# Designs tried in a protein design run: peptides against a protein of PDB entry 2AZE. Part 188

Target 1, 148 residues: chain A of PDB entry 2AZE
Amino acid sequence: AQECQNLEVERQRRLERIKQKQSQLQELILQQIAFKNLVQRNRHAEQQASRPPPPNSVIHLPFIIVNTSKKTVIDCSISNDKFEYLFNFDNTFEIHDDIEVLKRMGMACGLESGSCSAEDLKMARSLVPKALEPYVTEMAQGTVGGVF
Target 2, 101 residues: chain B of PDB entry 2AZE
Amino acid sequence: GRLEGLTQDLRQLQESEQQLDHLMNICTTQLRLLSEDTDSQRLAYVTCQDLRSIADPAEQMVMVIKAPPETQLQAVDSSENFQISLKSKQGPIDVFLCPEE

## One batch from the design tools (peptide; made by RFdiffusion4, then SolubleMPNN)

Design b1_p26_6_s4 (from b1_p26_6, 11 letters changed)
Fold by OpenDDE base, seed 4:
Structure b1_p26_6_s4 (fold): chain B 148 residues (1-148), chain C 101 residues (1-101), chain A 26 residues (1-26)
Amino acid sequence: as target 1 above (148 residues)
Amino acid sequence: as target 2 above (101 residues)
Amino acid sequence: SLSFKIHGKKSIERFNKIKVTVTSES
């Protein structure tokens, strides 16, 4: 009885660890897909334009964006070495990292929400190594979470 | 019995975790290769148009922060305090505005 | 990824080896 109880505890521990790793893997896969898709988009765009975009017209990863109303007053304090910033707003703001931006751009093919069309799924699969394709499929189906 | 069942479950979970570890290694390797590919990094950018699709500068001010690795971001968003603090230990932070079209 | 909402602490692992630690409070 005690032995079984100990094993149950260990079982639960492992299940939780697996769940954490699943989440981490999913995020990494999404990042890979989004990144490769972004690169592909930009490569195509530059080929069509026959030139790269103007240097100051693009924002290279990594980045974070902060958006707020144009009416919001922002006070910014910057350290001498620019290692520290303090922003004070008089109204609410939003923060988004680059991956979130890419996801909203559709670069992750809707895989992040399990909202993939057949074409989206095909694209997503094409942007990962073969070994990751089954997991991408599971993500698209929303079936990730079970033990495999 | 119960003991045998649990023992079998643990073996299966171990196998599953090993599979996950393997997949994560593959994924991490791919991401590392991408980060080291100069052409990919050159093309890893968004435009102001992309950002406008997220937050239209016609109505929203969009500020871009480029921060070094391990940068810490603290944000407070309450009815009485709206604040963002950035602390980097690996280099300067760059902040600029995305212009309105 | 984060559509940042003020809930607590979260560390984001990034493909380009950049770690961002976000601490949020409301």
Scores: peptide ipSAE 0.037, ipTM 0.876, DockQ to the pose 0.221
Fold by OpenDDE base, seed 3:
Structure b1_p26_6_s4 (fold): chain B 148 residues (1-148), chain C 101 residues (1-101), chain A 26 residues (1-26)
Amino acid sequence: as target 1 above (148 residues)
Amino acid sequence: as target 2 above (101 residues)
Amino acid sequence: SLSFKIHGKKSIERFNKIKVTVTSES
């Protein structure tokens, strides 16, 4: 009885760990797709323009963005060495990392929300190694983790 | 019996986890290769137009934060307090505004 | 993604090996 109980505990522990790893893998895949897609987009755009964009017109990864109403009053305090920042807002704000920005730009082909077309799925598959393609397909179908 | 069934389940879960680990290793390897590729990093950028597609500066102020690794970001968003605190240990933080259209 | 809605401590790993730790007091 005690042995079975111990194994049940271990089983649950492993199931939770697997679930966490599945989430991590999905995020990593989305990051890979989004990044590669972004690079390809920009490469193509620069080729078309026959020049890179002005240096001060682009934002290189990594970055974080904060957005709030343009009417929001923001007080900012910065340390002398710029190691510390403090922002006080008089209204609500939003924070987005670069990955989320790329996702909203469609760089992850809508795979993150299961809203990818057949063409989007084809693109997504083309941006990952062959070993990851089945998992991408499962993500698109929403069947990831179905065996657990 | 119950014991045999549980033992079998654990073996299956172990195999599943090993497969996940393998896939994660493949994925992280690809990401590392991309991060180490100079040309890819040069092309790893968004434009202000891209950001406007997420939050229109005509209606929203968009602030960009460039922070070193391991930077701590603390955010409070409540009816009584709206605050963001940034603390870097590896270097200076750069903050700038995305221009309006 | 990073969100102010996150309660507690969350660590995010990026593809360029940059880690960001987000904490929320709410």
Scores: peptide ipSAE 0.037, ipTM 0.874, DockQ to the pose 0.209
Fold by OpenDDE base, seed 1:
Structure b1_p26_6_s4 (fold): chain B 148 residues (1-148), chain C 101 residues (1-101), chain A 26 residues (1-26)
Amino acid sequence: as target 1 above (148 residues)
Amino acid sequence: as target 2 above (101 residues)
Amino acid sequence: SLSFKIHGKKSIERFNKIKVTVTSES
């Protein structure tokens, strides 16, 4: 009985670990797709323009953005060495990381929400190694959850 | 029996996890390759126009934070306190605003 | 509000292996 109990605990532990890894893999795939798609977009744009954009006109990854109403008053305190910042707002704000920005830009092809068109799915598949294509398909269908 | 069933389940789960690990290794390898490609890193950028698509600067202020790795961000957003704290251990933090179009 | 639901402390893994730790108290 005790042996079975121990194995059941281990079984549950492994199931949870697998679930966590599945989520992690999906996020990594989305990051890969988003990044490659972004690079592809910018490469094409620079080729069409025959030059790179001005250095101060672009924001390289990684970054975080904070947005709030233009009416929001922000008080900022900065340490002398700029290692510490403190922002006080008089109203609500939003925080988005670069990955979220890329997703909202459509760089992940809608795969993050399972809202891929046929063309989006085709693009997504083209941006991952062959071994990951089946998983991308499953993500698009919302069928990721089964244990192999 | 029950013991046999559990043992079999654990073996199957181990195989499943190994398959996942394999896929993750493939994925992380691709990400490492991208990280090591200087041209890809040069092209890994967004524009202010891109950010405007996320938050319209006509109505929203968009502040950009460039911080070193391991920077800590603390946020409080309540009816009585609205605050963001940034603490870096590896270098200075750069903060700037995206201009309106 | 946050773009992602964070209650407490969360580490965000990025493709370029830069770790960002976000702590949300509300």
Scores: peptide ipSAE 0.036, ipTM 0.874, DockQ to the pose 0.227
Fold by OpenDDE base, seed 5:
Structure b1_p26_6_s4 (fold): chain B 148 residues (1-148), chain C 101 residues (1-101), chain A 26 residues (1-26)
Amino acid sequence: as target 1 above (148 residues)
Amino acid sequence: as target 2 above (101 residues)
Amino acid sequence: SLSFKIHGKKSIERFNKIKVTVTSES
C-alpha cells in the first residue's frame, strides 16, 4: 500500500539522518579525546620542566599542515591584506588538519582506527563524560549502530 | 502487519535519534567548555617535534597555516595542476615554515 | 594528495568553534 511505502521512505530517511549524526558524534568524541589528551600531555610536560615552552617553539591549535617534498618548487602570492593566499606547486602535496595530526600522534588513543589497547581504551573513557563512555566502548568494539 | 511493524520501527528510530541528540549535546558542551577554558587553550599546542613525527622536515617541507574561522581552503592535486587557495573573510592568514631542526 | 577524504566539499568543525571549509575539484 502507498501508506506503507511512505513509511518505508520515512524510515530510510531517519536511518540516514541517524547515520550522519553517528558519524558527527564519533568525530566530536575523537576531537574531545584528542584535545584533552593533548592538554594533559602538555600540562604534564610543563610541570616537569617547571616552565612553559618558548612561545615560538609551539604551534597552537587550530592549524593546517601542508607538506611536500623539499625539492618541490612553490610559488606563493599573497594579497595585500593577507586575506588571500595562492600556492602553486610543481609536484604533489599533502594537507593535514590539526585533528588528523593529533590522531597520528596517538592523542585519540587509537580509537579512530579501532586499534585500542586496554590501556588506550581506559584512557579514552577517562577523557569523556560518563554518559559518553558506553559510546566510546562501542566505537572501540566497532559495534556503533548495531541497534539499527 | 506490515504497517504496524513499520510504525513501531519509526517510533524506535525516533527514540534512538533522541538518545543520539542527547549524546551530541553533551559532547558539544564539552567542546565548548574546552574552547572557553583559557588554560586549556594555552595548553592546546603541538611542537615542531610532533610535526616532524608526521612529516619529517628532513625529507618534507612542512608549512603551517593558521587561519581565522570560516576560512576557505581550495586544493587541486592533479597531474596537471597542484594548487592551494586560501580565502579568509574574518582576518589575515598566517603562514610559516616548520624548521628542519 | 589530501590526507582526509574529500568529496567535493568538506566542512571541519573545531573545538574552538572555528570552521574550515575545504573544497577540491577532484
Scores: peptide ipSAE 0.028, ipTM 0.866, DockQ to the pose 0.241

Design b1_p26_7_s1 (from b1_p26_7, 16 letters changed)
Fold by OpenDDE base, seed 1:
Structure b1_p26_7_s1 (fold): chain B 148 residues (1-148), chain C 101 residues (1-101), chain A 26 residues (1-26)
Amino acid sequence: as target 1 above (148 residues)
Amino acid sequence: as target 2 above (101 residues)
Amino acid sequence: MLSRLPLHHLKLTSFTNKTYTFTLQE
């Protein structure tokens, strides 16, 4: 009885660990697709323009975005060496990391939200190694877990 | 029996986890390759047009923060306090504004 | 598509005791 109980606890621990790793893998796949798609888009755009964009017209990863209403008053305290910033707002704000920005731009092909068309899925599959393609397909179908 | 069944389940879960670890290794390797490719890093950027698709500068103030790795970010969003604190240990922090179209 | 608009540092409209007030620039 005690041995069975110990193994049941271990079973539950492993199931939970697998669940966590599944979530991590999905996020890693989305990041890979988003990054590669962004690079591909920009490469094509630069080719069409026959030049790179002006240096001050683009923001390279990594970055964070903070947005708030134009009516919001923002006070900022800055240290002399600019190592510390303190922003005080008189109303609510939003924070977005660069990965979230890329997702909202459609760089992950809608794979993250179940909005992946046939064309989107084709693009997503083309941006990952062959071994990851089945998992991308499962993510698009909402049937994750079949490849292992 | 129950003991044998549990033992078998644990073996199957171990195999499943190993397969999952393999896929994760492939994915992390690809991300590492991207970070090591200078051309990819040069092309890993967004434009003001991209940022407008997230929050329109005509109605929203959009700040872009560039900070060194491991910069601490603390945010409070409550009825009594709306605050963001940034603390860097590796260098200065830069803040930009995305202008209206 | 490439943006033709440059990014700018936030415009400081007031400074008091290392505290700055930011507003949108024209």
Scores: peptide ipSAE 0.021, ipTM 0.848, DockQ to the pose 0.036
Fold by OpenDDE base, seed 2:
Structure b1_p26_7_s1 (fold): chain B 148 residues (1-148), chain C 101 residues (1-101), chain A 26 residues (1-26)
Amino acid sequence: as target 1 above (148 residues)
Amino acid sequence: as target 2 above (101 residues)
Amino acid sequence: MLSRLPLHHLKLTSFTNKTYTFTLQE
């Protein structure tokens, strides 16, 4: 019946929305884990060094990274107030945001790829509130996508 | 029947979405708390050593860009044009180079 | 331990009318 068809359409809409929210939640969890892990690492490192790093030796979040060949020529136009930048490259470049950097550093404990060691999973779980631990486990197992 | 089944499914999906919303709220709250914690923000940094693990300055030029919130970034990476445009509304943009080891 | 290597602003090698050319620091 037409009513059933309408409900089926709605069902698909809701399923898709849920899927999108799941993706968003996963990203948020990864961000949280990566951030907290980074903070812990740095705290420990500073304690061992008995001092903070020199200010010009570190980059605080947020940031983006641009990398290109050392041979790439970069022409940059800068506004007077430094509000506008235009970079022209003579070859290809890559852009990475800070979260991606943290992931590549292992700060997300490999959870981003769904391939965590037991130790990594333990760390990941320890960095989220209790309510999120089951979801972290599902992410590690690659079983996210089911209905709650 | 079929109608009843679909109705039940929709109710279940609604409950699932509510659970997701709840978890998302928890997560966003945690991130907010981190952003408001001065000590956490002080410790939220990477080093040049970290960046070398991403792109080795021996092979790549590694630029770090710090821009204020709401800065617009436009990037073109094609065979004929390689360009990055940054437009800030709130303040100056800083660009740094990660040195080689 | 933490890196002690400083970050630097890109080295300006040439400029013309707000157009700057940057190269790696030598």
Scores: peptide ipSAE 0.022, ipTM 0.856, DockQ to the pose 0.036
Fold by OpenDDE base, seed 5:
Structure b1_p26_7_s1 (fold): chain B 148 residues (1-148), chain C 101 residues (1-101), chain A 26 residues (1-26)
Amino acid sequence: as target 1 above (148 residues)
Amino acid sequence: as target 2 above (101 residues)
Amino acid sequence: MLSRLPLHHLKLTSFTNKTYTFTLQE
């Protein structure tokens, strides 16, 4: 009985660890797809325009976004060397990382929400190494975890 | 019996985890390669038009923050306190404002 | 065009040897 109990504890521990790694892998895949898709988009756009965009018209990764109502009063404290910032708001704000921005732009092909068309899935698969394609397919189908 | 079943499960789970580790290594390698590729990094950008998908500058103030890796970010968003703190150890932090149009 | 947060849109509320504090005006 004790032996079985010990093995059950170990089983549960491994299941939980696998679940965590699955989540991490999915996020990494989404990042890879989003980044490569973004680069591809911009490369094509620059080729069509025959020039890069003006330097001050773009923001390079990585970045974060903070947005709030224009009516929000913001107090900002900045260190002399700009190593430290403190923002105080009188109302709610939102923070978004660059990956979230890319996802909302559709750079992850809707894979993050399982909203992939056939064309989206084809694009997603084309942006990962061959070894990752089956996992991308599982993500699109919502069947990740079949390895259990 | 239960013992045999559990033993088999553990073996299968070990194999599954090893496969995940392998896939993760592949993925992290790809991301590193992307980060080290100068041309890719040059092309890894968004525009103000892209950022409007997050928040419309006509209605919202949109700030873009570029900070060095490992910059500490603390945010409090409650009815009594609305605050963002940024602390960098590796270099200066830059803050940009997106125009409305 | 993207611009750094312009100081002219901020009101200086306080400053120390290490820190400047501003309030956004517009």
Scores: peptide ipSAE 0.018, ipTM 0.846, DockQ to the pose 0.034
Fold by OpenDDE base, seed 3:
Structure b1_p26_7_s1 (fold): chain B 148 residues (1-148), chain C 101 residues (1-101), chain A 26 residues (1-26)
Amino acid sequence: as target 1 above (148 residues)
Amino acid sequence: as target 2 above (101 residues)
Amino acid sequence: MLSRLPLHHLKLTSFTNKTYTFTLQE
């Protein structure tokens, strides 16, 4: 009886760890899809334009975004060596990392919300190795969370 | 019995975790490949048009911050204080603004 | 908190139709 109880505790521990890893894997998949999709989009765009965009017209990854109302007053102080920044706002702001930006751009094909069209799902699958395709399918169906 | 059932469950969970680890390794490998590919990195960019799709500059000011790895970011967002503090240890921080179109 | 190093405001040093670049104001 005590042995069974110990094993139940271990079982629960492992299930929780697996759940955490599932979340991490999903994020990694989304990152991969988003990056590859972005690169593909830009490659195609540059080919059509027959040249790359001007160097000062684009923002390369990695980056973070800070957005706030255009009415927000921002006071920014910077050290001489540019190692330290201080931004003071008179109102609320939002911070987003580049991955979140890519997701909102649709670069993850809506997979992040489990809401993919057939075309989106096809694109998502095409941007990952075959070994990951089943998991992408599960993500799209919202069936992730089971045990392999 | 119960003991045998639990033992089998643990074995199955172990296999499941190993499969997850394998898939994660595949993902991290792909991400490393992207980071090591010069052409991919050259093409890994967003435009202001992209940023406008996230937050319209007509209503929102959109600021982009590029900082070296391990840069410390402290954000305070309360009714009494709205502040972002950045401290880099590896190099300068750059800031860009997406203008209204 | 920031160090006691001299602090300056950001300065627009370059811009395109899409991007404004800020650097330390001289």
Scores: peptide ipSAE 0.018, ipTM 0.846, DockQ to the pose 0.029; fails the geometry check

Design b1_p26_7_s2 (from b1_p26_7, 15 letters changed)
Fold by OpenDDE base, seed 5:
Structure b1_p26_7_s2 (fold): chain B 148 residues (1-148), chain C 101 residues (1-101), chain A 26 residues (1-26)
Amino acid sequence: as target 1 above (148 residues)
Amino acid sequence: as target 2 above (101 residues)
Amino acid sequence: MISRLPLSHLKLTENTNKTYTFTLQE
């Protein structure tokens, strides 16, 4: 009886760990797809334009964005060496990291929300190593969560 | 019996976890390769137009923050406090604004 | 060198040597 109890505890522990790793893997896949898709897009755009974009018109990863109403007043304190910033807003704001921005741009092909068209899924699969393609398919179908 | 069933489950879960570990290693390797590729990093950028698609500067003020790795960010967004604190230990932080289109 | 986005339609007011206020420029 005690042995069975111990095994049940271990089973639950492993299930939880697997769930965590599944979540991490999905995020890593989305990041990979988003990055590669972004690079591909920009490469193609630069080739078509026969030039890179103006330096002051782009922002390279990594970054975060903060957005708030244009009416929001922001007070900013900056250390002399620019190592520390303190922003005070008089209203609510939003923060988004670069990956979230890329997802909203569609760089992850809608895979993150299960909104992949056939073309989106094809693109997503093309941007990952072959070993990851089945998992991408499962993500698109919303069938991730089972045991391998 | 119950014991046999549990033992079998644990073995199957172990195999599943090992497969996940393998796939994760593949992913991390790919991301590392991207980070080490100069051309890829040169092309890893977004434009003001991209940012406008996320939050239109006509209605929203869009601020871009570039900070070194391991920079600490603390945000408070409550009814009484609206604050963002950034602390870097590895280098300066840069802040930019996306203009209205 | 870091690429920068241009500043537009905003006013940066220096309150102190380390404090700045960002507001919509009229």
Scores: peptide ipSAE 0.025, ipTM 0.851, DockQ to the pose 0.036
Fold by OpenDDE base, seed 3:
Structure b1_p26_7_s2 (fold): chain B 148 residues (1-148), chain C 101 residues (1-101), chain A 26 residues (1-26)
Amino acid sequence: as target 1 above (148 residues)
Amino acid sequence: as target 2 above (101 residues)
Amino acid sequence: MISRLPLSHLKLTENTNKTYTFTLQE
């Protein structure tokens, strides 16, 4: 019947929306873990050093990274007010946001790839509210995607 | 019947989505708290050593961009042109190089 | 020299022809 067909279409729409939100949630969780882990690391480091690092020796979030070969020629145009930049490269480059940098640093405990050791998983769980711990476990196991 | 089954499925999916939304709200709240905490902001940084672990300045030029919210970045990486365009609407953009050790 | 900014994240969108768009969001 037509009514059943309409509901089936709606069902599929909702499933797709849920899938999208699941991806968004996973990213949010990874960001939270990465940020908190970074802060914890730096706090410990500063305590051990008994001082904060020199102001110009660190890069505070947020930021993005652009890297290219040292042999790459870069032409840069900057507006007078520094509101606009234009970079022209003669070869390929890479762009990384701060979250990606943190992930590669291991700040997300390998959760982003489902490659968590027992200790990594323990750390990850400790950095999220209790309500999110089950989801973190699912991410580590690679079982995210089911309807809960 | 089929209709009843589909109706039940939709209700179940709605409940699942609501739970998902709740979890997302928890996450966004935590991130907001981090952004509002002065101590966390002070400690939210990476070092040049961290960046070297991602892209070694011995082989790569590492450029850092700090821009205000809502800044647009367009990147073209093709065989014909390699370009990055930055446009800010809320303030100046800072770009600097990470030095080699 | 390095300014401190509030925590934010980037949204990455990949377009055709190896074009990428980043949007900074709070």
Scores: peptide ipSAE 0.023, ipTM 0.850, DockQ to the pose 0.248
Fold by OpenDDE base, seed 4:
Structure b1_p26_7_s2 (fold): chain B 148 residues (1-148), chain C 101 residues (1-101), chain A 26 residues (1-26)
Amino acid sequence: as target 1 above (148 residues)
Amino acid sequence: as target 2 above (101 residues)
Amino acid sequence: MISRLPLSHLKLTENTNKTYTFTLQE
């Protein structure tokens, strides 16, 4: 009885650890897909334009986006060496990291929400190594969580 | 029996975790390879048009923050405080606005 | 300009009381 109880505790521990790793893997996969898809898009665009975009017209990763109403008053304090910034807003703001921006751009093919069309899924699969394709499929189906 | 069942479950879970670890290693390796590819990094950018699709500068002010590694950003967004603090360890932080057009 | 880093170099953590921490690291 005690042995069974110990094993049950261990089972639960492992299940939770696996769940955490699943989440981490999913995020890594999304990052890979989003990144490769972005690169592919830009490569194609530059080829069509026959030139790269002007340096000041693009934002290279990594970056963080902060947006707020244009009517929001922002007070900004900057250290002399620009190592430290302090922003005070008089209203709400939103923060988006580059991953979130890419996801909202559709660079993750809707895989992040399990909202993939057939074409989206095909694209997503094509942007990962073969070993990861089954997991991408599971993500698209929302069936991740199985214990294999 | 119950004991045998649990033992078998644990064995299966171990195999599952090993598979996950393997997949994660593959994924991290791919990401490292991407980071080492100069051409990919050159092409790893978004445009102001992309940002407008997320937040329209006609209505929203869009601020872009570029900071070196090990920079910490702390944000407070509550009814009482609306604040962002940035602290870099390796170099200066660049903040600029995305133009409306 | 700031060096380009892959997406994996950015970490987002949620704290209590509607506070958030972003960490840019290698």
Scores: peptide ipSAE 0.056, ipTM 0.863, DockQ to the pose 0.254
Fold by OpenDDE base, seed 1:
Parts: C-alpha cells; sequence; structure tokens
Structure b1_p26_7_s2 (fold): chain B 148 residues (1-148), chain C 101 residues (1-101), chain A 26 residues (1-26)
C-alpha cells in the first residue's frame, strides 16, 4: 500500500541520517582526543623544560599547511593589504588542516585508523567523558553501529 | 502486519537517533569547554619539529597559513593548473615557511 | 594591487591563539 511505501522511504531516510551522525560523532571524538592529548603533551614538555617555548617557535591552532616538493617552483602574489594571496605551482601540492596534522602526529592515538595499541586505547578512553568511553572502544574495534 | 512492523522499526530508529544526539551533545559540550579554557588554548600548538614529522623539510616545502574567520581558500590541482587562492574579508592573512632546521 | 614575492622572503611570525575558520573550495 501507499502508506507502507511512504514508511519505507522514511525508514531509509532515518537510517541515512543516523549514519551521517555516526560519522560526525566519530570525528568530534577524534578532535577531542587529539586536542586534549596535544595539550597534555605540551604541558608536560614545558614542565620538563621549566619554561614555555619561544613564541616564534610554535604554531597555535587553528592553521592549515600546504606542502609540496622542494623542487616545485612557486609563484606567490600578495595584495598590498595582505587580504589576497595567489600561489601558482608547477607541480602537485597537498593541503592539510590542523586536525589532520594532529592525527598524523598520533595525537588521536591511532583511533582514526584502527591502529590502537592497548596503551593507545587506554589513553584515548582517559581523554573522553565516561559516557563516550564505550563508543571509543567500538571505534577501536571497528564495530561502530552495533548499538544503533 | 507489515504496517505495524514498519511503524515499530521507525520508533526504534527514533530512539537510537536520540541516543546518538545525546552523545553528540556531550562531545560538543566538551569541545566548547576546551575552547573557553585559556590554559588549554595557550598549550594548543605544534612545533616545526611536529610539522617535519608530517612533511620533512629536507624533501618538502612546508607552508603554514593562518587566516581570519571565513577566509576563502580555492585550490586547483590538475595537470593543466596548480593554484591556491586565498581571499579574506576580515583582515590580513599570515603565511610563513617552516624552516628546515 | 598584487605584487609577486619570492617565498624565500617569508618569515615566521608570532602566532596568536585566535580561532580561525577556512572555507575550502576545489
Amino acid sequence: as target 1 above (148 residues)
Amino acid sequence: as target 2 above (101 residues)
Amino acid sequence: MISRLPLSHLKLTENTNKTYTFTLQE
């Protein structure tokens, strides 16, 4: 019947929305873990060094990076007010946001790729509220979706 | 019947989504708290050594971009054109290189 | 007016804790 058909369409709509929200939640969890882990690392490092690093030696979030081969020729044009930049490359380049940089640094404890050791998983769990710990465990095991 | 079964499934999916929304709310709340903590923001940085672990300056040029909110970045990466355009409406854009050493 | 500058002239600048948002278009 038409009513059943409408409900089946709605069912699929809700399933897709849940899937999207699961992806968003996983990303938010990874961001939280990476950020907290970074802060803890730097706090410990500064304590051991007995001083903060020089201001010109660090890059505060947020940022993005662009990398390319050192052999790549880059033409850079800048407006007088520095509101506009134009870069022309003669070869490929890569763009990474700060979250991706943190992940590649291992700040997300390998949770993003399912490469968590027992110690990594322990660290990851310690960096989230108790209510999120089960979800972190599921992410590490690759079993997200078992609850929903 | 079929109608009753579908109706039940939709109710269960609604409950599952609500649970998911709750977890997301917890997570976003934590992120807001971190953004409001001055000490955390002071310690939220990477070093050039960190960036070298991502792309070694011995082989790669690493450019760092810090720009005002809502800055538009347009990238073209094709065989015919390799280009990045940055346009800010709120202030100057800062671009600098990560040194090799 | 747009001026062309060598990337080798770029220097590290003192960073800020301000939050930024980027809009990426490909």
Scores: peptide ipSAE 0.033, ipTM 0.839, DockQ to the pose 0.058; fails the geometry check

